# Peptides against a protein of PDB entry 2AKA: the designs that were tried, part 179

Target 1, 299 residues: chain A of PDB entry 2AKA
Amino acid sequence: MEDLIPLVNRLQDAFSAIGQNADLDLPQIAVVGGQSAGKSSVLENFVGRDFLPRGSGIVTRRPLVLQLVNSTTEYAEFLHCKGKKFTDFEEVRLEIEAETDRVTGTNKGISPVPINLRVYSPHVLNLTLVDLPGMTKVPVGDQPPDIEFQIRDMLMQFVTKENCLILAVSPANSDLANSDALKIAKEVDPQGQRTIGVITKLDLMDEGTDARDVLENKLLPLRRGYIGVVNRSQKDIDGKKDITAALAAERKFFLSHPSYRHLADRMGTPYLQKVLNQQLTNHIRDTLPGLRNKLQSQL

## One batch from the design tools (peptide; made by RFdiffusion4, then SolubleMPNN)

Design b2_p25_6_s1 (from b2_p25_6, 12 letters changed)
Fold by OpenDDE base, seed 5:
Structure b2_p25_6_s1 (fold): chain B 299 residues (1-299), chain A 25 residues (1-25)
Amino acid sequence: as target 1 above (299 residues)
Amino acid sequence: SMAEALAKVEALFPEIDALVEKLAQ
């Protein structure tokens, strides 16, 4: 079953070359959440490297198809510059920014055209994610006044597809009932069949409050449940705190917290990565026969 | 081109079929 994700990656690369009109419902995981929900930090924690654009407002402005591949070597490759191996992840960040600006221009607009990035690493499980722009209500810089709706429409192109799983990223230090991620997930998946909840910023909750009821799947039940994570703070990122040290601190957080200790083995970034690998593999298994038939009918 | 992309997909069909058969067992 370990070969299913790489096979779908090859299909995804082939269809990315066809452009925007690839109405193929490929088995994938779309990552959704409000701005500053912690999406980029979750993805960087999977890789163990800082490589995503950073800044205020809308940072992700194009869909990023992130293909993680377990390998003996560590390097990245873009589909748009095939054959160039990136070993410096700062160069990966710069290439994402440059390729984004090439299509969107300097106005900080968005484009639905994906960037395809493959990361080979000994530290990753095979996993493909589509990082989507963060939902926002307020235009920044030269963004069009309707940017909220443009982002929403872009997200809907992914999350409405039946073979799309939804990784809904919500911060715990905000009202979860008002989570943009959970709202959009409920709109397109009202029965909670395709949605995996991620709760970030558990370490930033007010004293005497916790997200236990959410993490126990009691408040807003999802069939696939919720996984809590603790990302590096902005101070930790600026201080160049190592991701490995951050993962150890995350484990310690869950083990030491009275409300989460009993859940600790089903929490944290490593567990999330494992669950996503398993969920995607199983989802590919279940959808591949139908996908094969659909592909045959289009030839 | 779309034709080239479709050709790449067709080239994957034997692998897809083999996996589908394996999963049906």
Scores: peptide ipSAE 0.175, ipTM 0.790, DockQ to the pose 0.721
Fold by OpenDDE base, seed 2:
Structure b2_p25_6_s1 (fold): chain B 299 residues (1-299), chain A 25 residues (1-25)
Amino acid sequence: as target 1 above (299 residues)
Amino acid sequence: SMAEALAKVEALFPEIDALVEKLAQ
């Protein structure tokens, strides 16, 4: 079973080269969330490195196909610059920004053309995620007034596919009933069969409030359930707080919190990564026979 | 080219078939 995700990655790379990435219903996980929901921090916590663009407004402006590969070595490779190995993750961030700007220009526009990034690391499980632009209602800078709809249309190209799992990232310090991530997931997955809920910012909830009912899958039930995580604060990121120390603090948070202690073994970033690996592996297993037949019919 | 990409996909078929067969057992 360990070879299923790498096999699908090779298929994904082959199809990316022909520009048909959007037309193939490959088994994948699309990551959706509002701006500032903590989506980028979850992905960086999987890698254990700071490598995603940061800032206010729309940070992700192109789909990022993030292929995590368990390896004895740590480095990154882009599909658009084959043969270049990145060992400095600041250079990975700069390459994402440069490649984004090359296609979208300086006006903070969006493009549906994916960036394909593979990260080899001893700290990751085999996992492929498609990081999508954050949903927004307010244009920033020179963004067109219809940017909300452009982002929505881009997300719909991924999340409407039957073989697409949805990682819906929602902050706990906002009304979950109003979560843009859960709204879009419910629109395309009304029975909650393809959606995995991630609840961020549990450490930023008002005193005397908790997300226990959400995390216990009682409020807005998803078949695949919810996983709570605690990301680094913006102050922690600016202070260059180590991700390993942040993961230890996350574990301590769940264990020490009266409302979450009983869930602590089914919470946090390491557990989320394990669940996503298992869910994707099982999903590939279930979809691969149909995918094989479809591929053969196209030859 | 599209032809090169299709050739890469075809080259994966034996591995896909072997995995599908293992999953059907």
Scores: peptide ipSAE 0.200, ipTM 0.803, DockQ to the pose 0.681
Fold by OpenDDE base, seed 3:
Parts: C-alpha cells; structure tokens; sequence
Structure b2_p25_6_s1 (fold): chain B 299 residues (1-299), chain A 25 residues (1-25)
C-alpha cells in the first residue's frame, strides 16, 4: 500500500504536463482555510523546513501541489525545473516566489495553474497535498477588487471534485461557526464525508476557554473528525525556532492541558501526518479502479 | 502535447492494474 501515493504522484505529473489539471478527478487532499489560519505552518511542520513564501496578505497565489516522499535523502524538485535538485529550502522558497510572479505578474494576482513541488525527506510520510490560496475578503496591495471571488472560484475547481478530500484549517482563537474553511467544505460536502478538520492556534485561546467539544467531534461533527495542532508563532519563526523543538513543545502542550490531555495521542502534527497518509492511501485504493476506467475511456 | 501526456499515463497502466488486482485480493 505504500506505493499508492507515489503512483498517483506520477499520474499527477503526467496530467500537469497537459495543462488540464482542473478537469482530472485525481485522488488528492486540498488544503483550505482563511488567511492566517496556519495552513503554511502546518505544511512546513510536515517537511521540518521553512520553505513556503511568507508575508502579509495572500501568500499562496497559485495552487501548490506538494508531493512529500519518504526517502533516505533530503531534497526538493520542481516539475517546471526538471533535473534541478534543491537542498537549500530557502532556494525552494525563492523559486516558488519567482515562478508565481512569472505567471501572475507584479500585481499580486492569482493563477489557477499549479506549481508542482516534490520533497524527498527521511522525516516525511508519503503524502500529497494541494495548498490553495487563503480565503480573504479584503484585497491587499494591487490585488483586484474581486479577488475574494477569484479565490473562491479557484478553490471550487478543486473541492467540488468527488475524489478531492478537504483539509479544512481553522484557528481555535476564532469562532469556528464562522470558519471560512468549514463553510466552503460544508457547501461542497454537506454530509462531511470528504472533510478533515484541523484546528490551529489552540495555544492562543483565551484563558478559561478550550476547543474540547470541537476536537471531540461534538460541536460540528465531521465523519473524519478533527485534529488539533500547535504551530510555531511568527515570533518563533522569526527567531528561527527549530521545528523539532516546536513539535516537542506541541506534544507537551497537549499532555499538560487539562482539557486536551485525554486526546493527546490523537493530536499534534505527527499524528496529523499519519492520519493524512492513511486517509489518502485508503482514498486512492477506493478510487483507483474507477479512475482507471475513466482514463481508459479517454484514450 | 496531449498525446505525450496520454502516452505517459498509458505507460502507468500496468502498474495501476497490478495494484488494483492486489487490492481486490
């Protein structure tokens, strides 16, 4: 079963070369969430490296197909830059920015054309995610006034697909009923069959408040449940806090918190990686026969 | 080209078929 994700990655790469990525219902996980919900931090914590663009406003402006591959070596490769191996993850960040700007121009617009990034690492499980632009209501800089709708339309191209799982990232320090991620997920998956909830910023909740009922799947039930995570603060990122140390601090947070201690073995970034690997593997298994038949009919 | 991409997909069919068969067992 460990080879299913790499196989789908090869299919995804083959289809990306056609330019029709949006028309193919490949088994994948789309990552959705509001601006500053912590999506990029979750993805970087999986890799154990700082490699995603950072800044104010909409940072992800193109879909990023992130293919994590367990390997004895650590390096990254872009589909648009074949044969170049990146070992410096700062160069990976710069390449994402440059390739984004090449297509969108300087106006900070968005494009539905994916960037395909593969990361080989001994520290990752096999996992493919599509990072999507953060939902926003307010244009930043030179963004068009309709940017909210452009982002929504882009997200809908992915999340409406039957074989798309949805990783809905919501901050705990905001009203979950108002979560942009859960709203869009409920619109396209009203029965909660395809949605996995991630709750970030649990460490930033007001004193005497907790997300226990959410994490226990009692408030807004999803069939696939919720997983809480504690990401590095912006201060920790700027201070170059080691991701390994941050993962240890996350574990300590759940174990020491009176509301979360009993859930601690089903929380945190390492558990999230494991669950996503298993969910994606099982989803590929269930969808691959139907996908094979569809592919045959298009030849 | 579309043709080249389809050819790459077709080249994966034996592996897909083998995996589908293994999963049906």
Amino acid sequence: as target 1 above (299 residues)
Amino acid sequence: SMAEALAKVEALFPEIDALVEKLAQ
Scores: peptide ipSAE 0.196, ipTM 0.803, DockQ to the pose 0.712
Fold by OpenDDE base, seed 4:
Structure b2_p25_6_s1 (fold): chain B 299 residues (1-299), chain A 25 residues (1-25)
Amino acid sequence: as target 1 above (299 residues)
Amino acid sequence: SMAEALAKVEALFPEIDALVEKLAQ
């Protein structure tokens, strides 16, 4: 089973080179969430490195196919820059920014053309995620006035696919009923069969409030449930706080919190990564026979 | 090129078949 994700990664790389959105519904996990929902922080916490663009507004402007591969070595490779191994993850960030700007121009526009990034690390499980642009209602800078709709249309290209799992990232310190991530997930997955809820910013909730009912899957039930995480604060990110230390703090948060202590073993970034690996692996297993038949019909 | 990409997919097909067969067992 450990080879299923790497196999699909090789398929993804091959299809990305064709430039056609080949009608191949590849098993994948699309990451959706509003701006500042904490998507990038969740992904960086998986890698244990700061490597994603940061800033205000729409940071992810192209789909980022993030292929995490468990390895004895730590380095990154881009599909557009074959043979270059990146060991400095700041250079990875800069390459994402440069490659984004190369295609979208300086106007902070978006493009549906993916960036394919593979990260080899001893700290990751095999996992492929597609980080999608954050949903926004407000154009920033020279963004087109219809940027909200452009993002939505881009997201729909991924999340409408039957073999696409949806990682819906929602901040707990905002009205979860109004979560952009959960709204789009509900639109394309009304039965909640493909959606995994991630609740961020649990540490930033108002005093005397908690997300227990959400995390217990009682409020907005998803078949695949919810996982709470605690990301680094912006201050911690700016201060280059070690992600390992942040993961320890996250564990402590759940264990010490009266509302979450009983859930602590089913919360946090390491558990999320494990669940996503397992769910993706199982999903590939279930879809691979159908994918085989589709591939054969296109050859 | 599209031809090169298709060739890469075709090259993976035996591995896919082998995995599908294992999953059917």
Scores: peptide ipSAE 0.175, ipTM 0.790, DockQ to the pose 0.735

Design b2_p25_6_s2 (from b2_p25_6, 14 letters changed)
Fold by OpenDDE base, seed 4:
Structure b2_p25_6_s2 (fold): chain B 299 residues (1-299), chain A 25 residues (1-25)
Amino acid sequence: as target 1 above (299 residues)
Amino acid sequence: SMAEAIAKVQALFPEIDELVARLQS
């Protein structure tokens, strides 16, 4: 069963090379969320490395097909520069930025052309995610005034596909009922069949408040449920706090919190990674019988 | 090239077929 994700990865790479990736209904997980929802931190926590662009506003400006592959070695490879192995994840970050700018220019525009990044690591489970630009209503830099709609249109290319699972990332310290991630998920998945909720910033909630009802799937029910995570603060990121230490702090947070203690074994980044691996694997299994014929017709 | 990419996709079809067959058995 562990071979299913790598097989789909090879398909994704091949189709990306022919410009058909956006039109394919391959089993995948699209990551959606508003700006500053904590998406980048979640993804970096899976790898245990800082490797994604950071900043204010729209950071992800191209779809990032992030293929995590469990391996005895640790390195990254880009589809656009085959044969180059990156062992310094700072160089990975710089390459993402450079490749993004190469296509979008310096105006902070967006492009639907994916960046394909494969990360081999002993610290990851096999998992493929498509990180999508953060939803925003505020143009930055020289972005066009309709950037919000451009982002939405880009997201729709992925999340409307039947075989696309949606990882909806929402911050707990904001109104979850008005979460951009959950709204777009509800629009394309009204029955909540394809959506996995991630609740970030649980540690930043107001005193006396908690997201227990959401995490228990009682407030905004999703078939696939919700998983809470605690990411590094911006201060911790700037201070280069070790991700391993942050994961330990996350575990401690859930175990020590009166509202979340009973959920602690079903919370946190490691559990999220496990769930996503399992869900993607199962999803591939369920969709694979029709994949061969569909792929043939889409060539 | 486009031709190379198509060839790579087609090269995966036997593996897919095998997996599908196993899932359907």
Scores: peptide ipSAE 0.250, ipTM 0.836, DockQ to the pose 0.757
Fold by OpenDDE base, seed 5:
Structure b2_p25_6_s2 (fold): chain B 299 residues (1-299), chain A 25 residues (1-25)
Amino acid sequence: as target 1 above (299 residues)
Amino acid sequence: SMAEAIAKVQALFPEIDELVARLQS
């Protein structure tokens, strides 16, 4: 089953080339969450590199199909510029920004046309994620006043698909009952069958409060459960804090926290990577027989 | 071309069929 994710990656690339991405229900994981929920930090922690656009407001403005591939070498490739290997991840960030602007213009608009990025690394497990624009209620710059609904419509193109798993990213330092990620997940997955909950910013919760009930799957039950993570702070990112050091600090956080110590082995970014790899692999396995027949009918 | 892209997808079908057969065995 080790080849299932790479196989689906090849399918994704091929379908993107023919403009069939919107019509194909491929097994995938869509990442959803409000702005500043910590989505980009989670993805960068998987790679161990800073490579995603940063800034205020809507940063991700096109779907980013992020294909992580375990390899002996470290480099990135874009589907839109085949043959170019990126070894500097700052150049990867710049290419994402340039390619985004090429399609959306300079007005910070959004486009449903995906960017396909493959990252080869010895530090990753095979994993494919679709990073989606952060949900927002506030237009910035020259964005249209209905940008909230445009983003929502874009997200719905992915998360309504039956073969789409949903990585719902919610910050713990905000009211989880009002989480944009959990709301949209509940709307399209009312039984919580396709949703994996990620709780970020656990280190930023008020003293005397914790997210134990959520992480123990007692408050808002999901079949696939919740995983807590601790990302670098904005200060740490600006200060160029090493991701490896941040992952060590995350481990220490869970081990030392009275409310989370008993869960520590099922928390943190490395565990999240493993779970997502396993869940995606199993999901592909379960859907592949039906997918074969669908592919034949659509081509 | 679109035709070439479709052909690339179809070229993956034997591998998919093999995997499906393995999963169903």
Scores: peptide ipSAE 0.244, ipTM 0.828, DockQ to the pose 0.761
Fold by OpenDDE base, seed 3:
Structure b2_p25_6_s2 (fold): chain B 299 residues (1-299), chain A 25 residues (1-25)
Amino acid sequence: as target 1 above (299 residues)
Amino acid sequence: SMAEAIAKVQALFPEIDELVARLQS
């Protein structure tokens, strides 16, 4: 079971070379959420490094296939830059930006062509995620007026696939019923079989309010449930607050909060990593026989 | 090339088959 995720990573890499990523139904987790929902922060917390593009508006403009691999060493590799090992994660961020701009141009457009990034680290569990552009209604800069629909169409290429799990990232400080992530998930997964809910910004909720009912899976039930996380604030990110310290603060938050203390062992970024690793592993196990048969029929 | 990509995928088949067999046993 331990080698299932790395095996699928090798399949992803092989198929990426064909340019048919959109046509493949590989077992994977697509990350969806509105702009500023906290998607990038969740992913960076898994790695323990700042390496994703930051800014206003649409930050992710191409799908990012993020392959996390547990290793004794720490470095990153891009599929488009074979043989180059990145040990400075600032350079990783710059490469993502450069490679994005190379394909989309300077107009901040989007492209459905994935960037494949593999990160080796002793601090990660084996986990592959596809980070997708944040859903938005407002074009930024030179973006086309129909950018909302372009993003939606791009997301649909991933989330409509049967073997795609959906990590729906929603902020707690907004009405969950209006969550862009949960709306798109409900559209393609009406029975909630493929969707994992992540609730961010629990620390930013108004005093006297909580997301207990959501986290207990009582308000908008998902078969795979919800996991709450507390990300670094933008101030903390700008101040280069250590991610390890942020994870400790997250743990303290759940343990000390009257509404969440009883859930604390099933909350937080470390637990989310574990759950996603297990969910993806099990999903690969269940889908791999069918995938093998499909591959045989296509070749 | 497409041919190279197909070859890479096919090279993984033995490993996939072994894993599938283990999972089904």
Scores: peptide ipSAE 0.254, ipTM 0.839, DockQ to the pose 0.774
Fold by OpenDDE base, seed 1:
Structure b2_p25_6_s2 (fold): chain B 299 residues (1-299), chain A 25 residues (1-25)
Amino acid sequence: as target 1 above (299 residues)
Amino acid sequence: SMAEAIAKVQALFPEIDELVARLQS
């Protein structure tokens, strides 16, 4: 079972080399969310390292194919920098920024051309995610006035594909009925068959309120359900709080919260990683009989 | 089954490897 994700990784790498990655219907998980929804923080928590660009507005401006591979060693590799091993994750962040700027320029524009990043670590499960630009309604800096629609069009290239699972990241401290992530997911997956809900910022909800009904899949039902997570605060990130310590705090949060304690074993970043690994593996298995022929037809 | 899936993946390895090599050339 562990070999299925690496197989798809090899396919992703192969097709990325010819610039056709955006048109492929490979078994994959696309990550969607509004700006500041906590999407990048969830991904960093999987790795246990700070390595994604940070800032205000649109931070992710190209699709990032993030391939997590369980290994005895810890390092990262980019497909565009073959043979270079990164052991400093700050350098990984800088490379993402540099490679993004190389293609998009200095105007903070977006590009549909993916960055392919593989992270080897003893602390990860095999998991491949496609991180997509955060949805926004407000252009910043020199961004074009139609940036919202450009982002949407880019996301649609991924999430409309039949074999694309959707990781919809929504903050709990905002109206979930108006979640950009859930809206786009509902548009392309009206029956909620391909969507996994992630609820962030549960620790930032107003006193006396909770997201229990959402997490119990009672408010906005998804076939694949919802998983709550607690990310590091911006203060914690700026202070370089250790992710391992943050994961312990997340566990404590769910266990100690009256509304979530009964769900605690099915919440948090480690559980999310496990679920995504299993779902992706199973999804690859289900698509395997037609994979070869389908892939060949896309060449 | 998982075993069947693994077997199918393994059967595709030579072809996929050839494809990767061709696409990277």
Scores: peptide ipSAE 0.151, ipTM 0.724, DockQ to the pose 0.046; fails the geometry check

Design b2_p25_6_s3 (from b2_p25_6, 12 letters changed)
Fold by OpenDDE base, seed 2:
Structure b2_p25_6_s3 (fold): chain B 299 residues (1-299), chain A 25 residues (1-25)
Amino acid sequence: as target 1 above (299 residues)
Amino acid sequence: SMAAAIAEVEALFPEIDELVAKLQE
């Protein structure tokens, strides 16, 4: 079963070369969340490197197909520049920004054309995620007034697909009932069959409040449940706090918190990565026979 | 080219078939 995700990655790369008209519903996980929900930090914590664009507003402006591959070596490769190995993850960030700007221009517009990034690392499990632009209601800079709807339409191209799992990222320090991630997930997955909930910013909740009921799957039940995580604060990121130290602090947070201690073994970024790997592997197993038949019929 | 991409996909079919067969055992 360890070869299922790499096989789908090769299919994904091949179809990316055919263009947007490849109507193949590949098994994948789309990551959705509002702006500043902590989505980028979750992905960086999987890799253990700072490599995603940062800033205010919409930082992800194109879909990022992030293919994590467990390897003895650590490096990154882009599909648009084959043969170039990146070992400096600052250069990876710069390449994402440059490739984004090449297509969208300087007006902070969006494009539905994916960037394909593969990261080899000893610190990752095999996992493919599609990072999507953060949902926003307020245009920034030179963005068009309908940017909210443009982002929504882009997200819908992914999350409406039957073989797409949805990683819905919501901050705990905001009203979960108003989570943009959970709203869009419920729209396309009303029975909660394809959605995995991630709750960020648990460390930023008001004193005397907790997200226990959410994490126990009692408030807004999802078949695949919820996983809480604690990301680095903006201050920690600016101070270049080590991700390994942040992961240790996350573990300590769950173990020391009275409301979360009993859930601690089913919380945190490492557990999330494991769950996503297992969920994706099982999902590929279930969908691959149908995919094979579809591929044969198109040839 | 689209033709090259199709050829790459076709080259994966034997491996896909083998995996599908294993999953059905």
Scores: peptide ipSAE 0.212, ipTM 0.814, DockQ to the pose 0.712
Fold by OpenDDE base, seed 4:
Structure b2_p25_6_s3 (fold): chain B 299 residues (1-299), chain A 25 residues (1-25)
Amino acid sequence: as target 1 above (299 residues)
Amino acid sequence: SMAAAIAEVEALFPEIDELVAKLQE
């Protein structure tokens, strides 16, 4: 089963070259969430490196197919610049920004054309995620006034697919009932069969409040449940706080919190990564026979 | 090119078939 994700990665790479004309529903996990929901931080925590664009507003403006591959070495490769190995993850960030700007221009527009990034690391499990633009209500810069709808339409291209799992990232310090991520997930997955909930910013909740009921899957039940995480603060990110240290702090947070201690072994970034790896693997297993037949019929 | 991409996908068929066969056991 360890080879299922890499196999699908190769399929993804091949189909990326064919373009949108391939009506192939590949098993994948789409990451959705509002702006500032903590999506980028979750992904960076998986890699243990700072490599995603940061800033105010919409930072992800193209789908980022992030292929994590467990390896003895640590480096990144882009599909659009094959053969170039990136060992400096700051350069990875810059390449994402440059490649995004190349297609979208300088007006902070969006494009549905994915960036394909493969990260080899000893610190990751095999996992493929599609990071999607953050949902927003407010255009920034020279963005078109309908940017919200453009983003929504882009997201719908992914999340409506039956073989797409949805990683819905929601901040705990906001009204979860109004979570953009959970709303879009509910729209396309009304029975909660394909949605995995991630609750960020648990450390930023108001005193005397907690997300226990959500994390216990009692408030807004998802078949695949919820996993809480604690990301680095913006101050910590700006200060280049080590992600390993942040992960230790996250563990401590859950263990020491009266409301979450009993859940601590089923919380945090490492557990999330494990769950996603397992769920994606199982999902590929379940869908691969059908995918094979579809591939043969379309080629 | 599209042709190259198609060829790459086709090259994966044996591996896919093997995995599918294993999954159906």
Scores: peptide ipSAE 0.207, ipTM 0.807, DockQ to the pose 0.741
Fold by OpenDDE base, seed 5:
Structure b2_p25_6_s3 (fold): chain B 299 residues (1-299), chain A 25 residues (1-25)
Amino acid sequence: as target 1 above (299 residues)
Amino acid sequence: SMAAAIAEVEALFPEIDELVAKLQE
């Protein structure tokens, strides 16, 4: 079944060429969360490279279809410039920014038109994610005053689809009951069947507090459970802390923390990547027969 | 073009059918 994800990637690329008129419910994982929830860091940790735009406010302004493909070589390719291989991931970041600006302009607006990025790497599992704009309540720059609702509407185009799994990213150092990610997930998936919870910033929680009850799936139960991760701090990023070193530190964090030690083997970025690969593969398996029939009827 | 995209999707049908068949075993 290891070929299921690449097959769906090819379908996804083909339908991307059709544009906004493609109302096909492809099996996918949409990544949702508030601004600064740690979404970009999670994705970069999967790749082991810094390649996503950074900044204040809304950074992701178009959906980013991130297709990770296990390969003997390391390079990236965009669907909008097919045939160009990027080996410098800073150039990947710049291309994302340029392509975003090409469509949205310089006003920091948003567009529902996806950017399709494929990353080949020996360090990744096959995995496709759709990174969505972070939910916000405050417009920045020249953004329209209703930007919050525009983002919400964009997210809803993805997360309301029945074949969409939801990766809900929530920071532990904020009130989880007020998590934007969990709220939107609960709205469209009230039974928690399609939602995978990710808890970031566990290392930034106040002393004497922990997220054990959440991670044990006891507080806000999801069928697919929760996985805790520890990302690099902004200081670590600015200090050019290596992602490999950060992953080792993450492992150490869970192993050494009294509240999380017993969960350590089911926590961290590598485990998350493995779980997502398995979940997506199984989800494709379950949906592919119906998808095949739907495709036949629409062509 | 839409025609090209349709052709690309149709080209995948044999592989999809094979996988679906395997999944139903």
Scores: peptide ipSAE 0.202, ipTM 0.809, DockQ to the pose 0.749
Fold by OpenDDE base, seed 3:
Structure b2_p25_6_s3 (fold): chain B 299 residues (1-299), chain A 25 residues (1-25)
Amino acid sequence: as target 1 above (299 residues)
Amino acid sequence: SMAAAIAEVEALFPEIDELVAKLQE
């Protein structure tokens, strides 16, 4: 079963060449969340590298299909520049920015055309995620006034698909009932069958408060449950805090916190990676027969 | 080209079929 994700990656790449990515119901995980919810940090923690664009406002302006592949070597490849291997992840970041700007222009608009990035690493599990633009209500820079609706429409193209799992990223230091991620997930998955909850910023909660009830799946139940993570702060990122050290600190956080200690083995970025790998693998297994039949009928 | 992309997808069918068969065992 370890080869299921790589197989779907090859399908995804082939379909990307057709230009109809949004119309394909491939088994995938779409990452959704409000601006500053911590989506980019979660993805970078999986890779163990800083490689995603950073900044104020909407950073992700095109869908990023991130294909993580366990390998003995570490490098990245883009579908739009085949044959070029990136070993410097700063160059990966720059390429994402350049390719985004090439399509959207300088107005910081959005485009539904995906960027396909494959990362080979000994530090990752096989996992494919589609990072989507962060939901926002306020245009930044030269963005059009209806940018909120444009983003929403883009997200809906992915999350409405039956074979799309939803990784809903919500910060713990905000009211979960007002989570943009959970709202959109509830709209398209009212029974919570396709949604996995990620709770970030657990370390930024007010003293005397905790997200125990959420993490125990008692407050807003999802069939696939919730996983808490502790990402690096912006200060830590700017200070070039090592991701490995951050992962150790995350583990320590859960183990030492009186409200989370009993959940510690089912929390944190490494556990999230494992769960997502398993969930995606199982999802591919369940959907692949139907997908094969659909493909045959459309060709 | 569209034709090339279709051909690439079709080239994966044997692997898909094999995996589907294994999963149904």
Scores: peptide ipSAE 0.212, ipTM 0.812, DockQ to the pose 0.780

